# Peptides against a protein of PDB entry 5HOI: the designs that were tried, part 125

Target 1, 351 residues: chain A of PDB entry 5HOI
Amino acid sequence: FRYMPFSPAGTPFGFTDRRYLTMNEVGYVSTVKNSEQYSITVSFFDVGRFREYHFEDLFGYDLCFLNEKGTLFGQSKTGQIQYRPHDSIHSNWTKIIPLQAGERITSVAATPVRVIVGTSLGYFRSFNQFGVPFAVEKTSPIVALTAQNYRVFSVHYSQFHGLSYSLSELGTSSKRYYKRECPLPMSLPNINSDMKKDANLDYYNFNPMGIKSLFFSSYGDPCIFGSDNTLLLLSKWRSPEESKWLPILDSNMEIWKMSGGKETTDIHVWPLALAYDTLNCILVKGKHIWPEFPLPLPSEMEIRMPVFVKSKLLEENKAILNKKNEIGADTEAEEGEEDKEIQIPVSMAAE

## One batch from the design tools (peptide; made by RFdiffusion4, then SolubleMPNN)

Design b1_p16_4_s2 (from b1_p16_4, 9 letters changed)
Fold by OpenDDE base, seed 1:
Structure b1_p16_4_s2 (fold): chain B 351 residues (1-351), chain A 16 residues (1-16)
Amino acid sequence: as target 1 above (351 residues)
Amino acid sequence: SDELFAQVQAAAARRA
């Protein structure tokens, strides 16, 4: 088994000179081979808010993470990372992550406040947005990372235990775990069944875990989209005993329904983000399960599971709070109410 | 087919 560099919704080169390093709800990062160099372009879906930019990559960045403030790049073998703010006000910075013999950076993540580097030996390295280090922790081998604000969702792999996950918060002084190396109930790609198509072999060689993407939802819930094209959401993660993975969308089933029950073997979902009750995704036509160039416009798929309850319960709770405030009850508005985990009723989790 | 893909795209775009 070989650890490969992972970036959220990254695509292989295939038979082309170009690929997407990463894509999400903010935009997409592409790289084009130019002899021994690469040309990187950072593009955005909101062209009114952000300006597309490009640069020459002399290092061959194979890791990327895009957020609303900047782009983090990494080179899996050399340990070089670069952060590029989208604005011209903040400076770019570069750092070399010390790697042991045979160690690889397997994933990187960046938020406006944190930079995270995960390795094939399970080194978890945390930095601020300026590349100042906080800590180094030894975990099980890291295969994927995503982050939102101070929270980090990490996926780990063990030859003995398969996939596990951690959910942590990177405070200023300490790391808190909500989940620590708990079993991840995601199916790995089946080498024997899926490899009959050359396109699947190329993708497997690029991403042997079959994790197409992982992200936090707009509500801060960890999400993962595997090779089975099922979107999993971690529900009730603040309550260790109640926490569960919810299969909130079977994207193959949704494509089948949208087709009117026709064969859709040439239509694929490529996940970007979960925004409220919709999966933001690229609909891909063709033999390859990943988007080619040019990138199609994003599409939305409505999720069927009880996250609809979360939006409605948030709206209802806001409406109740607003009504209480109008009635002049001196209820100290504890600033902490936005972080209360919405309990999904058991009845809606069974349909 | 192209028509089937266009149908799926149109169905996804209407839910946005």
Scores: peptide ipSAE 0.363, ipTM 0.889, DockQ to the pose 0.439
Fold by OpenDDE base, seed 2:
Structure b1_p16_4_s2 (fold): chain B 351 residues (1-351), chain A 16 residues (1-16)
Amino acid sequence: as target 1 above (351 residues)
Amino acid sequence: SDELFAQVQAAAARRA
């Protein structure tokens, strides 16, 4: 086993001089190798909201995280990180993360309010958006990170216990755990079956865990997409005893259905994000399971969860809250009520 | 085939 730098939906170079460092619902970051340097381009799907930009990378950034406000870059071996706001109002900043001998940055994440660095020794480092450090925590070895607002979804690896996950909130004064190093029921890549195809070996060498991406849904639920092409969503994570992973989409099965039951061994789903009831993804044609250049337009794939009910329940709950406010009940709206998990009725979870 | 890929892509785009 080797710790490799992980970025959400990042692609290998393969036999090319270019790859995607990361991609999600906001856009995609590409890097092109030019002798000893790299040219990085940050591109966006909403060209009306964002302007594409590029820069020369002299450090060889191999870690990336894109959000709506900026891009975080990292170099796994040197410990260098750089945050680049998309706007010109805020300045870029660079920092060196202290690494021990043989330690690697394995993943980075950034929100508009937090920067997170995870390492192969399990150092979890938190910063604000300006690179001011909050804390250093020692965990099990971190292999992947994603974040939304103040929440962090981390994936850990142990040689003895396999994959685990944590879900935490990085407040101003403290870190809260909703989940702490709980077992992650995701299958690892099967080396013996899959390595018979050269294209799978290249991807395995790039990403030995087979985690294609991880993200938070539009509803703030942790999602992970593994090598089995199944989208897992962590449901009821606010209730530790009720929390469970839901297989909300088998993308191979959905491609098979969309084909009319034909062989689809050359069609692949590359995950970007979960927006409401749809997986935003790239449909890939070919022998490689990852998108090549140019990047195709994103596609939407409907999930099996009755999330359409979750949106209606959100609207109904908002309408009930608005009616309570009109009736003049001076219930001090504790700031904690907006973050209540919407209970899906059991009758709707059985479809 | 290219036709099969176009069919799958069109099916995904109709649910958007």
Scores: peptide ipSAE 0.364, ipTM 0.888, DockQ to the pose 0.426
Fold by OpenDDE base, seed 3:
Structure b1_p16_4_s2 (fold): chain B 351 residues (1-351), chain A 16 residues (1-16)
Amino acid sequence: as target 1 above (351 residues)
Amino acid sequence: SDELFAQVQAAAARRA
């Protein structure tokens, strides 16, 4: 296993000189390799609210986090971080995070009020939006971070225990834990099955945890999208005994339904955000499971609990077709596929 | 298929 820099929905270079450092509901950050330098562009989906901007990167930033107020950049090996507000009113700032021998920054997150840095040795470093430090905590090795307002969702990895997660709030005086290094029931990439496709090997080398993205929903629930293409949501996290991971979307099953049950091995979901009851995502066509350039327009996918196995749906559809053939009635197929899938009620989001 | 991708993309856009 190798610790790699993680950014939400970041893409590898592949065979190109360009990649996405991160993307979410706000926009997308791209980097282009220009000899020994990089050119970074910060682009937005709401072009009326934000202006695209670019700059030359002499450091080779490999970590990024985008929010509505600014972009955080990080260099995993050197420990350099830079925060760039989207407005011209607030100044950019740069800081060096002290790293031990062999330590890497593995993930960074930023909100309008907090900056968080996680490392391969499990150092959790918190700052305000101006780069003033609050605390340093030693945790299990951090592999991914996201944050919303004062809340932080962290994913940890242990060679002995696999994946765990924490949910914390970074108040003014102290850190509160809602969850602390609890087991994360996410499947890791299966090297033997998934690596048969060369495109999966390139992605695995870039992201060995298979975490395509993690974010908070519009309701403030932690979400994670793994290599199995299942969206997990942490429900009832305020109640420690009632808190559970909900599989709220099997994106492979949804693509299969949207196709009318056809083979969709070349169609992929790339997650951006969860807004209400819809997954904001990029639909990707091709061999690569990640979006290329130019970035397609985002799509919305309705969340549904995967209560049905694909085989059971095929049996039901076959039974319906057989019944229609027996009745001989040219009754217009009301293509009301009774979407018997249990939509997660909004009331299953954390209160 | 390009047609199949267009169908899936159109289905995702109609649920929005």
Scores: peptide ipSAE 0.360, ipTM 0.887, DockQ to the pose 0.524
Fold by OpenDDE base, seed 5:
Structure b1_p16_4_s2 (fold): chain B 351 residues (1-351), chain A 16 residues (1-16)
Amino acid sequence: as target 1 above (351 residues)
Amino acid sequence: SDELFAQVQAAAARRA
């Protein structure tokens, strides 16, 4: 395991010279390698509200966070960060984050009022939108950050305890915790089972935690989308004793339902945001679980509590077929039985 | 298949 730079919905280069640094509901940031430099483009879904812009990157930014007011960039090894407002009214600013030997910036986040930097040694650094520092706090190693307004959702990693999370509010005078390094019930990528395909190994080397994205919902609830393709939402976080993670969407199950119960191993959900009761996402076709170029149009998936696990349904359907064969019903066993459309139970189709 | 992907994409787009 090594700490890697994380950005929400960022993609690897793979075998190409281009990648997405980040994407969300606002837009997408791409980088193209040209010799020793990079060309960065900041693109938007609402082309009426925002104008696309580009610039030459001589630093090799590998961290990015996009919001409605600007884009934060970071270089994980050098500690350089840059904030670029989308408007021409506000100036760009650049800062060097001091790093210890072997320390990396692992994640950055920005809101219209805060900038946050997290590191592999667990340094949590907070700034205002102009790069004026507020505080430095020592936490467990930070692997991912997102922020909305004054609130920060941070994911931490320990070799002994696995994943934890914090939810905090960055006031002007103090940091308040709603949750402080609580256990995160998210499955890590399974190297032994999933790494049989080279494409999964490439993605694991880019993102060892398997966190495809994390964001706040439109209601201000922390959300995380892991390698299991399940969207988790932190419910009732204002009430410490009542707070719980809800699996609000199994995206593999939803794709399977939308296919009519066919094999969908080449169809993937790439998460962008949660708006009300819909997951904004990119539907991806192919061997890679991430979007390529050009970026497909965003799609919406309605959130639903997963009642059924696909594996259990497959086992139950196999058990029903085996029982029918034992009863001597002349079901013509056509040789292609493994690829047969799994009949979606009427209860799951009516949900 | 391309047809299966188009079916899934059309099903997701109708909920928007």
Scores: peptide ipSAE 0.359, ipTM 0.886, DockQ to the pose 0.625

Design b1_p16_4_s3 (from b1_p16_4, 7 letters changed)
Fold by OpenDDE base, seed 4:
Structure b1_p16_4_s3 (fold): chain B 351 residues (1-351), chain A 16 residues (1-16)
Amino acid sequence: as target 1 above (351 residues)
Amino acid sequence: SDELFEQVKKAAARRK
C-alpha cells in the first residue's frame, strides 16, 4: 500500500495534462502541467459572489482544499503549504511543514478559522487561518481530512485495522474528540473485481482508498462517499453510544431509477457536497468515473433514508400521533399525511 | 447512450 495525497473530489491526470485538485459546493480547482510548472485555476459556481483567479505553481501542488474564504494548497513530498484568500484584501501565506524521512502530507483541510495538515505517519497539525500553529498530535496514519468551522473529520488507515475515523473540534485552547479513531464501515476498493477496466486501475493508483470525497453536510454531519458509490452520513455523533453511519444514498441505484431501469454502467456520480436533503454532484458520462474538462454543471440527487430509519420515523410519528390522540387534542389527522415523504428531521441528522 | 445520460441529468435536475 502507498499513501497518496488526497483532496476532496480530486481527479487524476489520466492521459491528460490537466486534473481537478479538488471540487465541492463552492467551486473547483484545476491544475494544468506546463513543462516543469503548473498553472492553477480556482473557479467558482457562484460567479456573482466570487471571481475566478489563476496563478503559476512552481511547487507542483498535489493537495488542495477549497472553502468560502480561501484555498489551501499543499505539496505532499516537500511539505509546503500555501493559503490563498479569495479576497485580495488578505495576504497569501506559505509555510513548510517539517516532514520526517518518507513522511508525506496525505491530506489538508481549511476553514475560515482553521488549517489542518494530516500526514502518512499520523501527524495531525493544526493552525489558524493565518498559519499560526496550535498543536501537533500523533494519531494513526491520516488518509483524508475535511473541516467545517472548528470541526474536523479525519479518516485514518492501518494495515491491521483498516479504516477508522475521528471527529474533533479545534477550540482555541484544546482539541475535543466526539469520535476518536472509531471503525469506519466503508468498503475499500476491490482490486480483483473492479480493476478489470484500465480506467478503474488509473483511479485506484491515484486514490487507493476509493474515497471520492468527504465533507460536512449543511447541518454539520460528517459525510463520506466511497468506491461503492454510497453516501454515508454520521448521525447522532454528539451521543457516542447512539452515533451510527447511515447509508443515505446509493447513487448507482438512483441513476438506475432515473434511467427507467436501464443499464447505466457508463454513468457515474461524482460527489461535491450534501446540502440539506440533496447530494450536490457532477453526473459523469464515459469510461472514467471522474469529471473531465470542461466541468459539467452540478446536479442534485435527493437523499433517501434507509428503510430501517424510515420505518423507525414512521413508528415515532405514529407514537406521537397516538400520544396526541390520548391527550384529547382533536387534531383532525388528515388521512392524507401518511404518504408524505418522511423528511429526516434536522435534529436527527445534527445531534 | 447520450439520450440516457440526458434523461438521468434531467431527472436529477427536476427534483429541485
Scores: peptide ipSAE 0.421, ipTM 0.894, DockQ to the pose 0.452
Fold by OpenDDE base, seed 5:
Structure b1_p16_4_s3 (fold): chain B 351 residues (1-351), chain A 16 residues (1-16)
Amino acid sequence: as target 1 above (351 residues)
Amino acid sequence: SDELFEQVKKAAARRK
C-alpha cells in the first residue's frame, strides 16, 4: 500500500501530459506538463461569475481544492501549499508544511474561512484563509479531506481497521468533533477482480482507496463516492447514536435504467457535487472511468435509495420467462441472442 | 455505442 495525494474528483495523467487536479460544482482545475514545468488552469462552470485564469507551476502541484473564493494547491512531497484567491482583492500566499521523513501531504481542503492539510502520518493541520495556523492534531493517517465553511470531513486509513471517518467543526478557539474516527462502510477497490483491465490498474495506482470524490451536500451533509459508484450520505450526524450512512444513489443502476436496461460497461459517472436531490456529475464514455479533455458539460442524476440490483432484475426476468414457458404461451423464445433488451418494468422507471 | 451514450446523456439532462 502507498499513500497517494488525493484531491476531490482528480484524474490521473494516464498516457497524457495533462490531468484534472480537482473538479466540483464551482469548476475544474487542470495541469499540463510542459518540459520540467506545469501550466495550471483554473476554469469555472459559471463563466459570468468567474474569470478563468492560469499560471506557471514550478513546484509540480499534485494536490488541489477549489472553492467559490479561491484555489488551494499543494505538493505532497515537499509540503509546499499555495492559496490563490479568484479575486484580485486578496493576495496569494505560500507556506511550507513541515513533513517528517517519508511523510506526505495526502489531502488538502479550503473554504472561504479555513485551510486544512492532512498527512500520511495523520497530522491534521488547520489554518485560516490567510494561512495563519490554528492547531496541529495527530489522528489516524488521513487519505482524503473536504470542507464546507467551518466543517471538515476527513477519511482515515489503517492497515488493521480499514477506512474510518471524522466530522469536525473548526471554530475560532477549538475543534469540535461530531464524529471521530468512526467506521466508514465503504468497500475498497478489489485488486484481483478489477485489475484484469489495465485502465483500472492505472486508476488504482493513482487512487488506491478508490474514492472518486467526497464533498458536503447543499444541506451540509458529508458525501462520499467510492469505487463501487455508490453515493453515500451521512445522515443524522448531529445525533451520534442515530448517525448512519445512506446509499442515496447507485450510479451504475441509474445509467443502466437510463439506457433502457442495455449493457453500459463503457459509461461512467464522475461525481462533482450533491445539490439538493441531484448529483452533479460528468458522464464519461470510454475505457477510462474518468473524464478526458475537453471536459464535457455536467449532467444531473436524481438521488434515490437503490431498491434493486441489476443481478436481481436479471433473475426476476428469467423467472418470469420460465413461468411464461410453463404456461404454454407459444412465444418462440429464439435461443440465440444473449443481448435481449431487459425490459425495465414501467413501475421501476417511474419510481 | 455512441447512440447509447447520447441516450443516457439526454435522459440525465431531461430532469432539469
Scores: peptide ipSAE 0.414, ipTM 0.892, DockQ to the pose 0.608
Fold by OpenDDE base, seed 2:
Structure b1_p16_4_s3 (fold): chain B 351 residues (1-351), chain A 16 residues (1-16)
Amino acid sequence: as target 1 above (351 residues)
Amino acid sequence: SDELFEQVKKAAARRK
């Protein structure tokens, strides 16, 4: 096994001079190899909200994370990271992460308030959006990171225990764990069956964990999309004993239904984000399971979760909170009430 | 086929 740099929905070069470093609901970051340097372009789906920009990369950034406020870049071998705000108001910053002999940055994540760096030795490094360090924690080897606001979803790998995950919140003074190195029930790529196709071997060498992407849903639930093309969502993560992974979409089964039950071995889903009840994704046609250039427009796949219940329960809970405020109960609204997990009734999850 | 891909793409776009 080799630790490879991971970025959400990143693509390999294959036989080309270009690849996507990352993509999500905000946009996509591409890199083109120009001799010994690279040209990086940061592109957006909402062209009215954001302006595309490019720059020359002399370092060979192989890690990337895109959010609504900026782009984080990393170089897995040298330990260099760069944060680039999308606006011109905030300055770019660069930092060197100290790496031990043979250590690699394996993943990076950034929110408007936090920067996270994970390594092949399991060093978890946290910073604010200005690159000021908070802490260094030693965990199991980190293979993937994503973050939303103050929350971090991390995937870990051990040769003895396989895949695990953590869910943590990076407050101002301390890190809280909701989940700490719990088993991740994701299937790893099957080398013996899938390696019969050269295109699958190239992707396996780029991403040996088969994690196409990981993200937080619009409701703040951790999501992961593996090599089996199943979208897993972590439900009830606030309740340690009730937390479970839900297979909310088999994308191969959904493509098969959308085809009218025809063979669809050349049609692939490339995941971007989960927004409400829809998987935002790129539909890919061809031998490669990843999108080529130019990037197709995103598509939406409806998930089978009764998310209509979650939105309706959110509206009902907001209406109950507003009624409590009108009744003049001077109960100090603990700032923690907005973040209560909506319990979906078991009867609706069975359709 | 290209027609099958456009059918799947059109089916996914209709659920927006």
Scores: peptide ipSAE 0.421, ipTM 0.895, DockQ to the pose 0.429
Fold by OpenDDE base, seed 1:
Structure b1_p16_4_s3 (fold): chain B 351 residues (1-351), chain A 16 residues (1-16)
Amino acid sequence: as target 1 above (351 residues)
Amino acid sequence: SDELFEQVKKAAARRK
């Protein structure tokens, strides 16, 4: 097993000299190889709010995180990180993260108030937006990070326990855990099944965890999008006993429905963000499951429970209705509401 | 097909 640098919705180079370092609802960061250097461009979807900018990268940044205030870059091997504000008012800063022998930065995240660095040895390093360190914590090996405001969603990997997750808040004085290294019910990529297409091998070598992206929803819920193309949302995370992962979108099924039930093996969803009840995403056509250049305009997909979960809930609801009818409760079940697609109430996310 | 992809894109865009 090899720890690879992870960035949310980052793409491999493939057979090209260019890739996306990261993309989300704010924009997309691209890098182009130019001999021994790279040219990085930070682009935005809201061109009225933000100005595109570029710079020469002599370090070969392989980690990136974009937010509304700036871009964090990282180099997984050297431990160099750079924060670039989008405005010209705040200065860029650079820092070297001390790495042990064989240690790699595996993920970075940045909010307007926090910078987080995670490593292959499980060092969790926190900073303010100016690169002033708060703390270093030892955790299980970190494979992915995202952050919103003061909250951090981290994914961990253990050879013995597989995938786990933590949800924490980085206050000024202390770190609070809402969840600490709890089991993550996400399937890892199956090397034997998925490797039938060379494009899947290239992606697996780039991202062996198969995590296409992770983000916080607009309501502040942790979301993860794996290799199975299912969007998982952590509901009720404030209530430790009630906390559960909800499969809120099967993107393959939604593409299949949108096609009118046709074969869609060349159509892929690339996740950006969850805004309210819609997945912001790039619809990708072709052999590669990731967007190429130029980047297509974002699309929106309404969240829907996967049919296998809907069918089970319909069976459970029918069993409850049958029990109510046996108990002689005259609830006039109007026959006409059976076809109401079981919408996950958006309220199930935000508690 | 290209037509199928444009159909899916149009379906995703209409939910706005």
Scores: peptide ipSAE 0.417, ipTM 0.893, DockQ to the pose 0.505

